# Designs tried in a protein design run: peptides against a protein of PDB entry 4IGA. Part 19

Target 1, 116 residues: chain A of PDB entry 4IGA
Amino acid sequence: KRVLIVDDAAFMRMMLKDIITKAGYEVAGEATNGREAVEKYKELKPDIVTMDITMPEMNGIDAIKEIMKIDPNAKIIVCSAMGQQAMVIEAIKAGAKDFIVKPFQPSRVVEALNKV

## One batch from the design tools (peptide; aimed at target 1 D98)

Design b1_p17_7_s4 (made by RFdiffusion4, then SolubleMPNN; from b1_p17_7, 7 letters changed)
Fold by OpenDDE base, seed 1:
Structure b1_p17_7_s4 (fold): chain B 116 residues (1-116), chain A 17 residues (1-17)
Amino acid sequence: as target 1 above (116 residues)
Amino acid sequence: DLDELQERIDKIIEELK
């Protein structure tokens, strides 16, 4: 399966790329904000998306909503430093399949990848 | 702490599905 990595932090994208690759998945591409995420989703048609929430241009919640309009079967895993209950609920209601709080254990990311 | 937080998040997700 191919994964689109969405995060405004280059370090985080690098970390996720390492985890995803070591878990046997392919990295379809990267996006640095929600607008790019939507564009890359259309272009690359990834199987899975890892989605940050706090990003410039367009936040992750709005990106989830837009991707879900494009593909109601999209598989989106949120990875965010914002672990508040309200944010989790909002992300899941927007269409996300999972929510991983930063800093995370690599195994939890792998579990999410394997489950969706 | 973080592990407990993630566990709480996991429970919320399961309840919402």
Scores: peptide ipSAE 0.686, ipTM 0.948, DockQ to the pose 0.958
OpenDDE base, seeds 2, 3, 4, 5: peptide ipSAE 0.670, 0.671, 0.670, 0.684; ipTM 0.946, 0.946, 0.946, 0.948

Design b1_p17_8 (made by RFdiffusion4)
Pose (drawn by RFdiffusion4):
Structure b1_p17_8 (pose): chain A 116 residues (1-116), chain P 17 residues (1-17)
Amino acid sequence: as target 1 above (116 residues)
Amino acid sequence: ATVWPAVSLSQFISDIS
């Protein structure tokens, strides 16, 4: 399965890419903010997206709304430090399929990739 | 959907190392 990794932190993108490839998935590309995420999603058409929330330019909530418009069947797992109840509700309402709060353990990323 | 809560920073560092 091809995965687009979306996060403005170079370190997080690096660690997620490492976890996803070792778990048997193919890293399809990376994006560093919400607008790029929508741009890459259109270009790459990944099977799954990992999505940060706090990003410059456009946040993860708006990027989720943008990708769900491009593709109502997009499969998105949020991976964010913004683990408040209101943010989880908002991400799920926007169309994300799962939510992982940072700091996270790597096995939760794997089961989220499987689940979608 | 499934929500996974945060882990401790020490556990996170240990897991990725």

Design b1_p17_8_s1 (made by RFdiffusion4, then SolubleMPNN; from b1_p17_8, 7 letters changed)
Fold by OpenDDE base, seed 2:
Structure b1_p17_8_s1 (fold): chain B 116 residues (1-116), chain A 17 residues (1-17)
Amino acid sequence: as target 1 above (116 residues)
Amino acid sequence: PTVYPAVSLEEFLAAIS
């Protein structure tokens, strides 16, 4: 399966790329903000998306909503430092399939990838 | 970017149930 990594932090994208590839998945591409994520989703048609929430231009929640409009079957895993209950609920409502809180253990990401 | 809260897979599954 191919994964689109969305996060405004370069180091986080690098970390996720490492985890994703070692887990046997392919990285379809990367996006640094929500607007770019939506564009890349259309272009790459990834199987899974790891989505950050706090980003410039467009936040992750809005990006999830836009992607869901494009593909209601999108498999989006939120990966964010904002793990408050309210944010988790918002992510679920937007269409997220899982929510990983930063900082995270690689195994948690792998578990999410395998589950969705 | 990055901050540090907490939500396990179990907690997420419970929330969507």
Scores: peptide ipSAE 0.122, ipTM 0.668, DockQ to the pose 0.122
OpenDDE base, seeds 1, 3, 4, 5: peptide ipSAE 0.030, 0.063, 0.039, 0.113; ipTM 0.584, 0.625, 0.599, 0.675; seed 4 fails the geometry check

Design b1_p17_8_s2 (made by RFdiffusion4, then SolubleMPNN; from b1_p17_8, 9 letters changed)
Fold by OpenDDE base, seed 1:
Structure b1_p17_8_s2 (fold): chain B 116 residues (1-116), chain A 17 residues (1-17)
Amino acid sequence: as target 1 above (116 residues)
Amino acid sequence: STVYPAVSLEEALAAYS
């Protein structure tokens, strides 16, 4: 399966890329903000998306909503430092399939990838 | 409150709904 990695932090994208590839998945591409994420989703049609929340241009929640308009069956895993209960609820409402709080263990990411 | 990494979205959904 192909994964689109969305995060404004280069080091986080690199970390996720390492985890994703070592777990046997392919990285479809990367996006640095929500607007790019929506554009890349249209272009690449990835199987899974890892989505940060706090990003410039467009935040992750809005990006999830826009992606769900494109593909109601999109498999989006949120990966964010904003682990407040209210934010998790917002992610659920937007259409996310899972929510990983930063900092995370690599096994948690792998678990999420395998479940979707 | 803070949600921990081990807490799944399914659990959060169950609590919310």
Scores: peptide ipSAE 0.029, ipTM 0.600, DockQ to the pose 0.105
OpenDDE base, seeds 2, 3, 4, 5: peptide ipSAE 0.019, 0.027, 0.030, 0.029; ipTM 0.569, 0.598, 0.609, 0.610; seeds 2, 4 fail the geometry check

Design b1_p17_8_s3 (made by RFdiffusion4, then SolubleMPNN; from b1_p17_8, 7 letters changed)
Fold by OpenDDE base, seed 3:
Structure b1_p17_8_s3 (fold): chain B 116 residues (1-116), chain A 17 residues (1-17)
Amino acid sequence: as target 1 above (116 residues)
Amino acid sequence: PTVYPAVSLEEFLEAIS
């Protein structure tokens, strides 16, 4: 399966890329903000998306909503430092299939990838 | 950004069930 990695932090994208590839998945591409994520989703048609929340231009919640409009069956896994209850609920309402709080263990990401 | 307490896969799945 192909994964689109969305995060404004280069180091985080690198970390996720390492985890994803070592788990046997392919990285379809990367996005640095929500607007770019939506465009990349349309372009690359990835199987899974890892989505950060706090990003410039467009946040992850809005990006999830826009992607869900494009593809109601999109498989989006949130990866964010903002793991408070309110944010988790907001992500669920937007359409996220899982929510991983930073910092995380690689196994947690792999588990999410395998389940969605 | 500030780091908040982790939410397990199980907790998330329960919330969306």
Scores: peptide ipSAE 0.042, ipTM 0.602, DockQ to the pose 0.109
OpenDDE base, seeds 1, 2, 4, 5: peptide ipSAE 0.033, 0.030, 0.030, 0.033; ipTM 0.574, 0.597, 0.576, 0.606; seed 4 fails the geometry check

Design b1_p17_8_s4 (made by RFdiffusion4, then SolubleMPNN; from b1_p17_8, 9 letters changed)
Fold by OpenDDE base, seed 2:
Structure b1_p17_8_s4 (fold): chain B 116 residues (1-116), chain A 17 residues (1-17)
Amino acid sequence: as target 1 above (116 residues)
Amino acid sequence: PVVYPAVSLEEFLEAIA
């Protein structure tokens, strides 16, 4: 399966790329903000998306909503430092299939990838 | 960006149940 990694932090994208590839998944591409994420989703048609929340241009919640309009069956895993209950609920309402709080263990990401 | 709270898969599943 191919994964689109969305995060404005280069080091986080690098970390996720490492985890994703070692877990046997392919990285479809990367996006640095929500707008780019939507564009890349259309272009790459990834199987899974890892989505940050706090990003410039367009935040992750809005990006999830836009992607869900494009593909109601999109598999989006939120990966964010904004792990407050309210944010988790917002992500779920937007259409997220899982929510990983930063900092995270690689195994948590792998578990999410395998279950969505 | 990067900050750190906590939500397990278990907690997420419970929230959507």
Scores: peptide ipSAE 0.044, ipTM 0.592, DockQ to the pose 0.122
OpenDDE base, seeds 1, 3, 4, 5: peptide ipSAE 0.033, 0.028, 0.113, 0.043; ipTM 0.580, 0.577, 0.663, 0.591; seed 4 fails the geometry check

## One batch from the design tools (peptide; aimed at target 1 G83 I92 R108)

Design b1_p18_1 (made by RFdiffusion4)
Pose (drawn by RFdiffusion4):
Structure b1_p18_1 (pose): chain A 116 residues (1-116), chain P 18 residues (1-18)
Amino acid sequence: as target 1 above (116 residues)
Amino acid sequence: EELEEHIEEQLKKVEEDK
């Protein structure tokens, strides 16, 4: 399965890419903010996206809304430090299929990839 | 109703993770 990794932190993109490839998934690309996420999603058509929330330019909520418009069947797992109830509700309402709060343990990322 | 159940499930998972 091809995965687009979306996060403005170079370190987080680096450690997610490492977890996803070792778990048997193919890293399809990376994006560093919400606008690029929508741009890459259109270009790459990944099977799954990992999505940060706090990003410059456009946040993860808006990026989720943008990708769900491009593709109503997009599969998105949020991976964010913004683990408040309101944010989880907002991400799920926007169309994300799962939510992982940072700091997270790597096995949770794997089960989220499987789930979608 | 399905959306609300899904929200509750996700909130429960976030609580367990913390």

Design b1_p18_1_s1 (made by RFdiffusion4, then SolubleMPNN; from b1_p18_1, 9 letters changed)
Fold by OpenDDE base, seed 5:
Structure b1_p18_1_s1 (fold): chain B 116 residues (1-116), chain A 18 residues (1-18)
Amino acid sequence: as target 1 above (116 residues)
Amino acid sequence: MELEKKIKEALEKVKEQL
């Protein structure tokens, strides 16, 4: 399965890429904001998306909503430092399948990839 | 609702991670 990684932080994208690759998944591509995420989803048609929330241009919640319009069966895993209950509820309502709080253990990401 | 179940499960996972 192919994964699109969406995060504005280069370090976080690198970390996720390592975890995803070691877990036996392919990295389809990367995006640095919500607009780029929507564009890359259309272009690459990934099987899974890892999605940050706090990004410039377009936030992760809006990106989830736009991706779900393109593909109602999209498999989106949120990875965010914003673990507040309200944000979790908003992400799941938007269409996310899972929510991972930063900082996280690699095993938590692998579990999410395997179950989504 | 199915959505309420999904929200509950996500909140529980976040709580366990913290």
Scores: peptide ipSAE 0.683, ipTM 0.934, DockQ to the pose 0.856
OpenDDE base, seeds 1, 2, 3, 4: peptide ipSAE 0.678, 0.679, 0.672, 0.672; ipTM 0.935, 0.936, 0.931, 0.932

Design b1_p18_1_s4 (made by RFdiffusion4, then SolubleMPNN; from b1_p18_1, 7 letters changed)
Fold by OpenDDE base, seed 5:
Structure b1_p18_1_s4 (fold): chain B 116 residues (1-116), chain A 18 residues (1-18)
Amino acid sequence: as target 1 above (116 residues)
Amino acid sequence: SELEEKIKEALEKVEEQL
């Protein structure tokens, strides 16, 4: 399966790319903000998306909503430092399948990839 | 509801991770 990685932090994208690749998945591409994520989703049509929340231009919640309009069957895993209950609820309501809090163990990401 | 169940499961996972 192909994964689109969305995060404004280059280091985090690198980390996720390593985890995703070692787990046997293919990286479809990367996005650095929510607007770019929506554009890349249309272009690449990935099987899975890892989505940051706090990003410039467009935040992750809005990006999830827009992607779900494009593809109601989209598989989106949130990866965020903001683990407040309100944020988790908002992400799931928007359409996310899972929510991972930073910092995380690689095994948690792999588990999410395998289950969505 | 289905949505509430999904929310509950997500919250539980987050709490387990923290």
Scores: peptide ipSAE 0.730, ipTM 0.950, DockQ to the pose 0.855
OpenDDE base, seeds 1, 2, 3, 4: peptide ipSAE 0.727, 0.725, 0.724, 0.726; ipTM 0.949, 0.949, 0.949, 0.949

Design b1_p18_2 (made by RFdiffusion4)
Pose (drawn by RFdiffusion4):
Structure b1_p18_2 (pose): chain A 116 residues (1-116), chain P 18 residues (1-18)
Amino acid sequence: as target 1 above (116 residues)
Amino acid sequence: EEEILEEAEELLEKNEEL
């Protein structure tokens, strides 16, 4: 399965890419903010997207809304330090299929990729 | 709205159990 990794932190993109490829998935590309995420999603048409929330330019909530418009069947797993109840509700309401709070353990990322 | 609220609670609980 092809995965687009979305996060403004170079280190997080680096450690997610490492987990995803070792778990048997193909990294399709990376994006560093919400607008790029929508741009890459259109270009790459990944099977799954990992989504940070706090990003410059456009946040993860808006990027999720943008991708769900491009593709109502998009599969998105949020991976964010913004683990408050309100944020989880907002991400799920926008269309994300799963939510992982940072710092996270790597096995949770794997089960989320499987789940979607 | 209630289904979303239940799903969010379940996800948060799952994350706390880690």

Design b1_p18_2_s1 (made by RFdiffusion4, then SolubleMPNN; from b1_p18_2, 9 letters changed)
Fold by OpenDDE base, seed 5:
Formats: C-alpha cells, structure tokens, sequence
Structure b1_p18_2_s1 (fold): chain B 116 residues (1-116), chain A 18 residues (1-18)
C-alpha cells in the first residue's frame, strides 16, 4: 500500500518515512500543509494518509474534510501533538480512522497502518 | 455524537497505554 505523509516538519516526515518503509509500505509522496495534502491526494491517489493537524495555509482537520469530499473511503491516520479529546473528536467527525499522539512509538504507527 | 465521543476516548486510552 502507498502512503501520503503530511506534516509541516521535515524531521517528522523523515521519521514517518522511515517507519512506513521499514513496515513494508511505499511512500507515495509528501505534503507540507493542508492545501498541498489535498492536491497530492488528487494527484497520487494514495491508499493511506498520515495527517498532521497544526499546519500553515490549511490545517489538518480542514484537509481531512476536503480529502473526504474527493474520496469518502479515504484512510486517514492523524499524527499530532494535540492529543486533547476535543481535537480527537473533531478529527473523527472529519473522517479520520485513527489518531496518534506525538511523541509516539514506531509500533503505534505500524499498528495504525495495518488496521485502517 | 456519543458514538464519536466513545471512539475518541478509546483512541486516547490506546495512546496513553503505549
């Protein structure tokens, strides 16, 4: 399966790329903000998306909503430092399948990839 | 939505247990 990685932090994208590839998944591409995420989803048609929340231009919640308009069956895993219940609720309402709080263990990401 | 709230609690507990 192919994964689109969305995060404004280069270090985090690198970390996720390492975890994803070592778990046997392919990285379809990367996005650095919500608008780019929507554009890349249209272009690449990935199987899974890892989505940050706090990003410039467009935040992750709005990006999830836009991607779900494109593909109601999109598989989106949120990965964010904002681990408040209210934020998790908003992500699920938008269409997210999982929510991983930073900092995380690599195994948590792998479990999410395997279950969505 | 109560169902979404319960799912959110589940996900948060999962993260805390890691």
Amino acid sequence: as target 1 above (116 residues)
Amino acid sequence: DKEIEEEAKKLLERNKSE
Scores: peptide ipSAE 0.427, ipTM 0.856, DockQ to the pose 0.902
OpenDDE base, seeds 1, 2, 3, 4: peptide ipSAE 0.396, 0.424, 0.381, 0.411; ipTM 0.846, 0.856, 0.841, 0.852; seed 2 fails the geometry check

Design b1_p18_2_s2 (made by RFdiffusion4, then SolubleMPNN; from b1_p18_2, 8 letters changed)
Fold by OpenDDE base, seed 5:
Structure b1_p18_2_s2 (fold): chain B 116 residues (1-116), chain A 18 residues (1-18)
Amino acid sequence: as target 1 above (116 residues)
Amino acid sequence: MKEIEEKAKKLLEENESL
């Protein structure tokens, strides 16, 4: 399966890319904000998206909503430092399948990839 | 909404357990 990685932090994208690749998944591409994520989803048609929340231009919640309009069957895993219950609720309401709080163990990401 | 809240609670518990 192919994964689109969305995070404004280059280090985080690098970390996720390593985890995703070592777990046997392919990286379809990367996005650095929510607008780019929506554009890349249309272009790449990935099987899975890892989505940050706090990003410039467009935040992750809005990006999830826009991607779900494009593909109601989108498989989106949120990965965010903002692990408040209210934020998790908003992400799930928007259409996310999972929510991983930063900092995380690589095994948590792999588990999410395997289950969505 | 309650289903979403239960899902959110479950996910938070899973994150804390790891």
Scores: peptide ipSAE 0.406, ipTM 0.848, DockQ to the pose 0.968
OpenDDE base, seeds 1, 2, 3, 4: peptide ipSAE 0.386, 0.402, 0.373, 0.395; ipTM 0.841, 0.847, 0.837, 0.847

Design b1_p18_2_s3 (made by RFdiffusion4, then SolubleMPNN; from b1_p18_2, 9 letters changed)
Fold by OpenDDE base, seed 5:
Structure b1_p18_2_s3 (fold): chain B 116 residues (1-116), chain A 18 residues (1-18)
Amino acid sequence: as target 1 above (116 residues)
Amino acid sequence: MKEIEEKAKKLIKENEEL
């Protein structure tokens, strides 16, 4: 399966890429904000998306909503430092399948990839 | 709404256990 990685932090994208590839998944591409995420989803048609929330241009919640309009069956895993219950509820309402709080263990990301 | 809240509580708990 192919994964689109969405995060404004280059270090976080690199970390997620390492975890994803070691788990036997392919990286379809990367995006640095919510607008790029929507564009890359249309272009690449990934099987899974890892989505940050706090990004410039367009935040992760709005990106989830736009991706779900394109593909109601989209498999989106949120990965964010904003682990508050209200944010988790908002992400799930938008269409996210899972929510991972930063900092995380690599095993948590692998479990999410395998379950969505 | 309640189903989403229960899912959110589950996900928070799962994140705390790892």
Scores: peptide ipSAE 0.349, ipTM 0.832, DockQ to the pose 0.965
OpenDDE base, seeds 1, 2, 3, 4: peptide ipSAE 0.212, 0.348, 0.195, 0.219; ipTM 0.746, 0.834, 0.734, 0.755

Design b1_p18_2_s4 (made by RFdiffusion4, then SolubleMPNN; from b1_p18_2, 9 letters changed)
Fold by OpenDDE base, seed 2:
Structure b1_p18_2_s4 (fold): chain B 116 residues (1-116), chain A 18 residues (1-18)
Amino acid sequence: as target 1 above (116 residues)
Amino acid sequence: MEEIKKKAEEILARNASL
């Protein structure tokens, strides 16, 4: 399966790429903000998206909503430092399948990828 | 909304247990 990695931090994208590839998944592409995420989703039609929340141009919640308009069956895993209940609720309400709080264990990401 | 809240609580519990 192919994964689109969305995060404004280059280091985080690199970390996720390592975890994703070692788990046997392919990286479809990367996006650095929510607007790019929506564009790349349309272009690449990935199987799974890892989505940051705090990004310039367009935040992750809005990106989830836009992707869900494109594909109501999109498989989006949020990965964010903002692990408060209110944010998790908003992400699930928007259509996310899971929410991983930073900092995270690699196994948590792998489990999420395998479950969605 | 109740189901969403329940799902959120489950997710939070999983993250906290790691």
Scores: peptide ipSAE 0.477, ipTM 0.876, DockQ to the pose 0.914
OpenDDE base, seeds 1, 3, 4, 5: peptide ipSAE 0.455, 0.457, 0.465, 0.465; ipTM 0.869, 0.870, 0.870, 0.873

Design b1_p18_3 (made by RFdiffusion4)
Pose (drawn by RFdiffusion4):
Structure b1_p18_3 (pose): chain A 116 residues (1-116), chain P 18 residues (1-18)
Amino acid sequence: as target 1 above (116 residues)
Amino acid sequence: SDIEERQEEVKALVESLL
C-alpha cells in the first residue's frame, strides 16, 4: 500500500517513513503543510495518508477537508500532538479514519495502517 | 505506561465517534 506522509517536522517525516517501509508499506511521498498535502494527494493518489494537525499555511483539519473533496474515499490517519477531545472530534468529523497522539509508540502506527 | 494509557483513551474516543 502506498502512503503519503504529511508533517511539517523533518524528523517526524523521517521516523514515520522508516516505520511505514519496515512494516511492509510503500512510502509514496511527503508533504510539509496542508496545501502541499492536497497537492501531493492529487498527484500521487496514495492509498493512505498520515496527517499532522499543526502546520504552517494550512492545518491538518483543512487538509483533511481538502482531500475528502478530492476523494470521498480517502483514508487518513491523524498523527498529532494536538490530542485534545475537541481536536479528535474535529479530525474525525472532517473525515479522518484514525487518530494517534504524539508521542506515540510505533505499533499503533502499524495497526492504524492495517485498519484502513 | 503513560503513553499507552493515553493512546487507549484517544482510541476509545475515536471508536465512540465512528

Design b1_p18_3_s1 (made by RFdiffusion4, then SolubleMPNN; from b1_p18_3, 5 letters changed)
Fold by OpenDDE base, seed 5:
Structure b1_p18_3_s1 (fold): chain B 116 residues (1-116), chain A 18 residues (1-18)
Amino acid sequence: as target 1 above (116 residues)
Amino acid sequence: SAIDERHAEVQALVESLL
């Protein structure tokens, strides 16, 4: 399966790329903000998206909503430092299938990838 | 740890919502 990695932090994208590839998944591409994520989703039609929340241009919640409009069957895993209950609820309500709080263990990401 | 507890709480919350 192909994964679109969305995070404004280059280091985080690099880390996720390493985890994803070592787990046997392919990285479809990367996005640095929510607007770019929506554009890349349209372009690449990935099987899975890892989505940060706090990003410039467009936040992750809005990006999830827009992606779900494009593809109601989108498989989105949130990966964010913003692990407050309200944020988790908002992400799931928007259409996310999981929510991983930073900092995370690689195994948690792999588990999420395997479940969606 | 606090981090582990937070992760578990979030996972439980997600599972309750799906």
Scores: peptide ipSAE 0.734, ipTM 0.950, DockQ to the pose 0.859
OpenDDE base, seeds 1, 2, 3, 4: peptide ipSAE 0.733, 0.731, 0.729, 0.726; ipTM 0.950, 0.950, 0.949, 0.949

Design b1_p18_3_s2 (made by RFdiffusion4, then SolubleMPNN; from b1_p18_3, 5 letters changed)
Fold by OpenDDE base, seed 5:
Formats: sequence, structure tokens, C-alpha cells
Structure b1_p18_3_s2 (fold): chain B 116 residues (1-116), chain A 18 residues (1-18)
Amino acid sequence: as target 1 above (116 residues)
Amino acid sequence: SAIDKRHEEVQALVESLL
């Protein structure tokens, strides 16, 4: 399966890329904000998306909503430092299939990838 | 730890919503 990695932090994208690759998944591409995420989803048609929430231009919640308009069957895993209950509820309501709080262990990401 | 607790709470919440 191919994964689109969305995070405004280069370090985080690098970390996720390593985890995803070592777990046997392909990295379809990367996006640095929600607007890019939507564009890349259309372009790359990934199987899975890892989605940050706090990003410039367009936040992760709005990106999830837009991606779900494109593909109602999209598989989106949120990875965010903002683990407040309200944010989790909002992300799932928008269409996310999981929510991983930063900082996280690689095994948690792999578990999410395998389950969606 | 506090981090572990947050992870567990979030996972439980997600499961309750799906």
C-alpha cells in the first residue's frame, strides 16, 4: 500500500517516512499543508494518508473534509500533538479512521497502518 | 506515564466513535 505523508514539519515527515518504509509500505509522496495534501491526494491516489492537524494554509481537519469529498473511502490516520478530546472527535467526525497523539512510538503508527 | 495515559484515552475515544 502507498501512503501520503502530510505534516508541515520536515523532521516529522522524515520520521514517518522511515516508519512507513520499514513497515513494508510505500511512500506515495509528501505534503506540507492541507492544501497540498488535497492536491497530492488527487494526483497520487494513495491508499492511506497520515495527517497532521496544525498546519499553515489549511489545517488537517479541513484537509480531511476535502479529501473525503474526493474519495469517501479515503483511509486517513491523524498524527498530531493536539490530543484533546474535542480535536479527536472533530477529526473522526470529518472522516479520519484513527488518531495518534505525538509523541508516538513507531509500533503505534504501524498498527494504525495495518488496521485501516 | 502521562503520555501513555493520553494515548490510551485517545484510543478508547476513537474506538467509541467508530
Scores: peptide ipSAE 0.725, ipTM 0.949, DockQ to the pose 0.849
OpenDDE base, seeds 1, 2, 3, 4: peptide ipSAE 0.725, 0.725, 0.717, 0.719; ipTM 0.949, 0.949, 0.948, 0.949

Design b1_p18_3_s3 (made by RFdiffusion4, then SolubleMPNN; from b1_p18_3, 5 letters changed)
Fold by OpenDDE base, seed 5:
Structure b1_p18_3_s3 (fold): chain B 116 residues (1-116), chain A 18 residues (1-18)
Amino acid sequence: as target 1 above (116 residues)
Amino acid sequence: SEIDERYEEVRKLVESLL
């Protein structure tokens, strides 16, 4: 399966890319904010999206809502930091299928990828 | 660990939504 990685932090995208590729998934592409995520989803039609919550231009929750309009069957894993429990709940209500918490643990990332 | 606790807290909150 092909994964779109969305995070404004280059280091975080790099970490996820390493975990995802080592797990046997393909990286479809990367996005650095919510608007770019929506654009890249349209362009690449990935199988899975990893979506950071807090980003400039458009936050992850709004990006989830827009992607769900494009594809109601989108498989989105939201990525959160400590203290963002309420935002994760909101992301799930918006259509996200699972969540992972920073700092990333490879096993939990892979588990989420396999589950959605 | 702190990370494990965060996962469990959120998991319990979203379990009924998935």
Scores: peptide ipSAE 0.350, ipTM 0.836, DockQ to the pose 0.643
OpenDDE base, seeds 1, 2, 3, 4: peptide ipSAE 0.345, 0.334, 0.231, 0.345; ipTM 0.837, 0.824, 0.769, 0.834

Design b1_p18_3_s4 (made by RFdiffusion4, then SolubleMPNN; from b1_p18_3, 6 letters changed)
Fold by OpenDDE base, seed 5:
Structure b1_p18_3_s4 (fold): chain B 116 residues (1-116), chain A 18 residues (1-18)
Amino acid sequence: as target 1 above (116 residues)
Amino acid sequence: SEIDKRHEEVEKLVESLL
């Protein structure tokens, strides 16, 4: 399966790429903000998206909503430092299938990839 | 730890919402 990685931090994208590839998944591409995420989703049609929340231009919640308009069956895993209950609820209501709080263990990401 | 508890709380919340 192919994964689109969305995070404004280059280091985080690199870390996720390593975890994703070692778990046997392919990286479809990367996005650095919510607008780019929506554009890349249209272009690449990935099987799974890892989505940051706090990004410039467009935040992750809005990106989830827009991606769900494109593909109601999108599989989106949120990966964010913003682990407040209200944020989790908003992400899931928007259409996310999981929410991983930073900092995280690589195994948690792998479990999410396997279950969505 | 506090971090571990936060992770568990989030996981339980997600499971309750799906």
Scores: peptide ipSAE 0.685, ipTM 0.943, DockQ to the pose 0.830
OpenDDE base, seeds 1, 2, 3, 4: peptide ipSAE 0.677, 0.616, 0.671, 0.566; ipTM 0.941, 0.929, 0.940, 0.919

Design b1_p18_4 (made by RFdiffusion4; failed a check: the pose's geometry)
Pose (drawn by RFdiffusion4):
Structure b1_p18_4 (pose): chain A 116 residues (1-116), chain P 18 residues (1-18)
Amino acid sequence: as target 1 above (116 residues)
Amino acid sequence: SWLEEALELYERALEEQE
């Protein structure tokens, strides 16, 4: 399965890419903010997206809304430090299929990729 | 339905952070 990794932190994108490829998934590309995420989603048409929330330019909530418009069947797992109840509700309401709060353990990322 | 899933996920995140 092809995965687009979305996060403005170079280190996080690096450690997610490492976990996803070792778990048997193919990294399809990376994006560093919400607008790029929508741009890459259109270009790459990944099977799954990992989504940070706090990003410059456009946040993860808006990027989720943008990708769900491009593709109502997009499969998105949020991976964010913004683990408050309100944010989880907002991400799920926008269309994300799963939510992982940072700092996270790597096995949770794997089960989220499987789940979607 | 989606609200219930979101609350379950929040609860699970609280457990994982312990």

Design b1_p18_4_s1 (made by RFdiffusion4, then SolubleMPNN; from b1_p18_4, 8 letters changed)
Fold by OpenDDE base, seed 5:
Structure b1_p18_4_s1 (fold): chain B 116 residues (1-116), chain A 18 residues (1-18)
Amino acid sequence: as target 1 above (116 residues)
Amino acid sequence: SKLEYALKIYEENLEELK
């Protein structure tokens, strides 16, 4: 399966790329904000998306909503430091399948990838 | 429900962060 990685932090994208590839998945591409995420989803049609929340231009919640309009069956895993209860509820309500809090263990990401 | 599922995820995340 192919994964689109969305995060404004280059280091985080690098970390996720390493975890994803070691787990046997392919990286379809990367995005640095919510607008890019929506554009890349249309272009690449990935199987899975890892989505940050706090980003410039467009935040992760809005990106999830826009992607769900494009593909109601989209498989989105949130990965964010903003792990408060209200945010988790909002992300799942928007359409995300899982929510991983930073800092995370690689096994948590792999588990999420395999479950969606 | 989505709410119950979200709350479950939240609780599991708290346990992992401990």
Scores: peptide ipSAE 0.730, ipTM 0.951, DockQ to the pose 0.926
OpenDDE base, seeds 1, 2, 3, 4: peptide ipSAE 0.145, 0.148, 0.075, 0.080; ipTM 0.705, 0.710, 0.655, 0.656

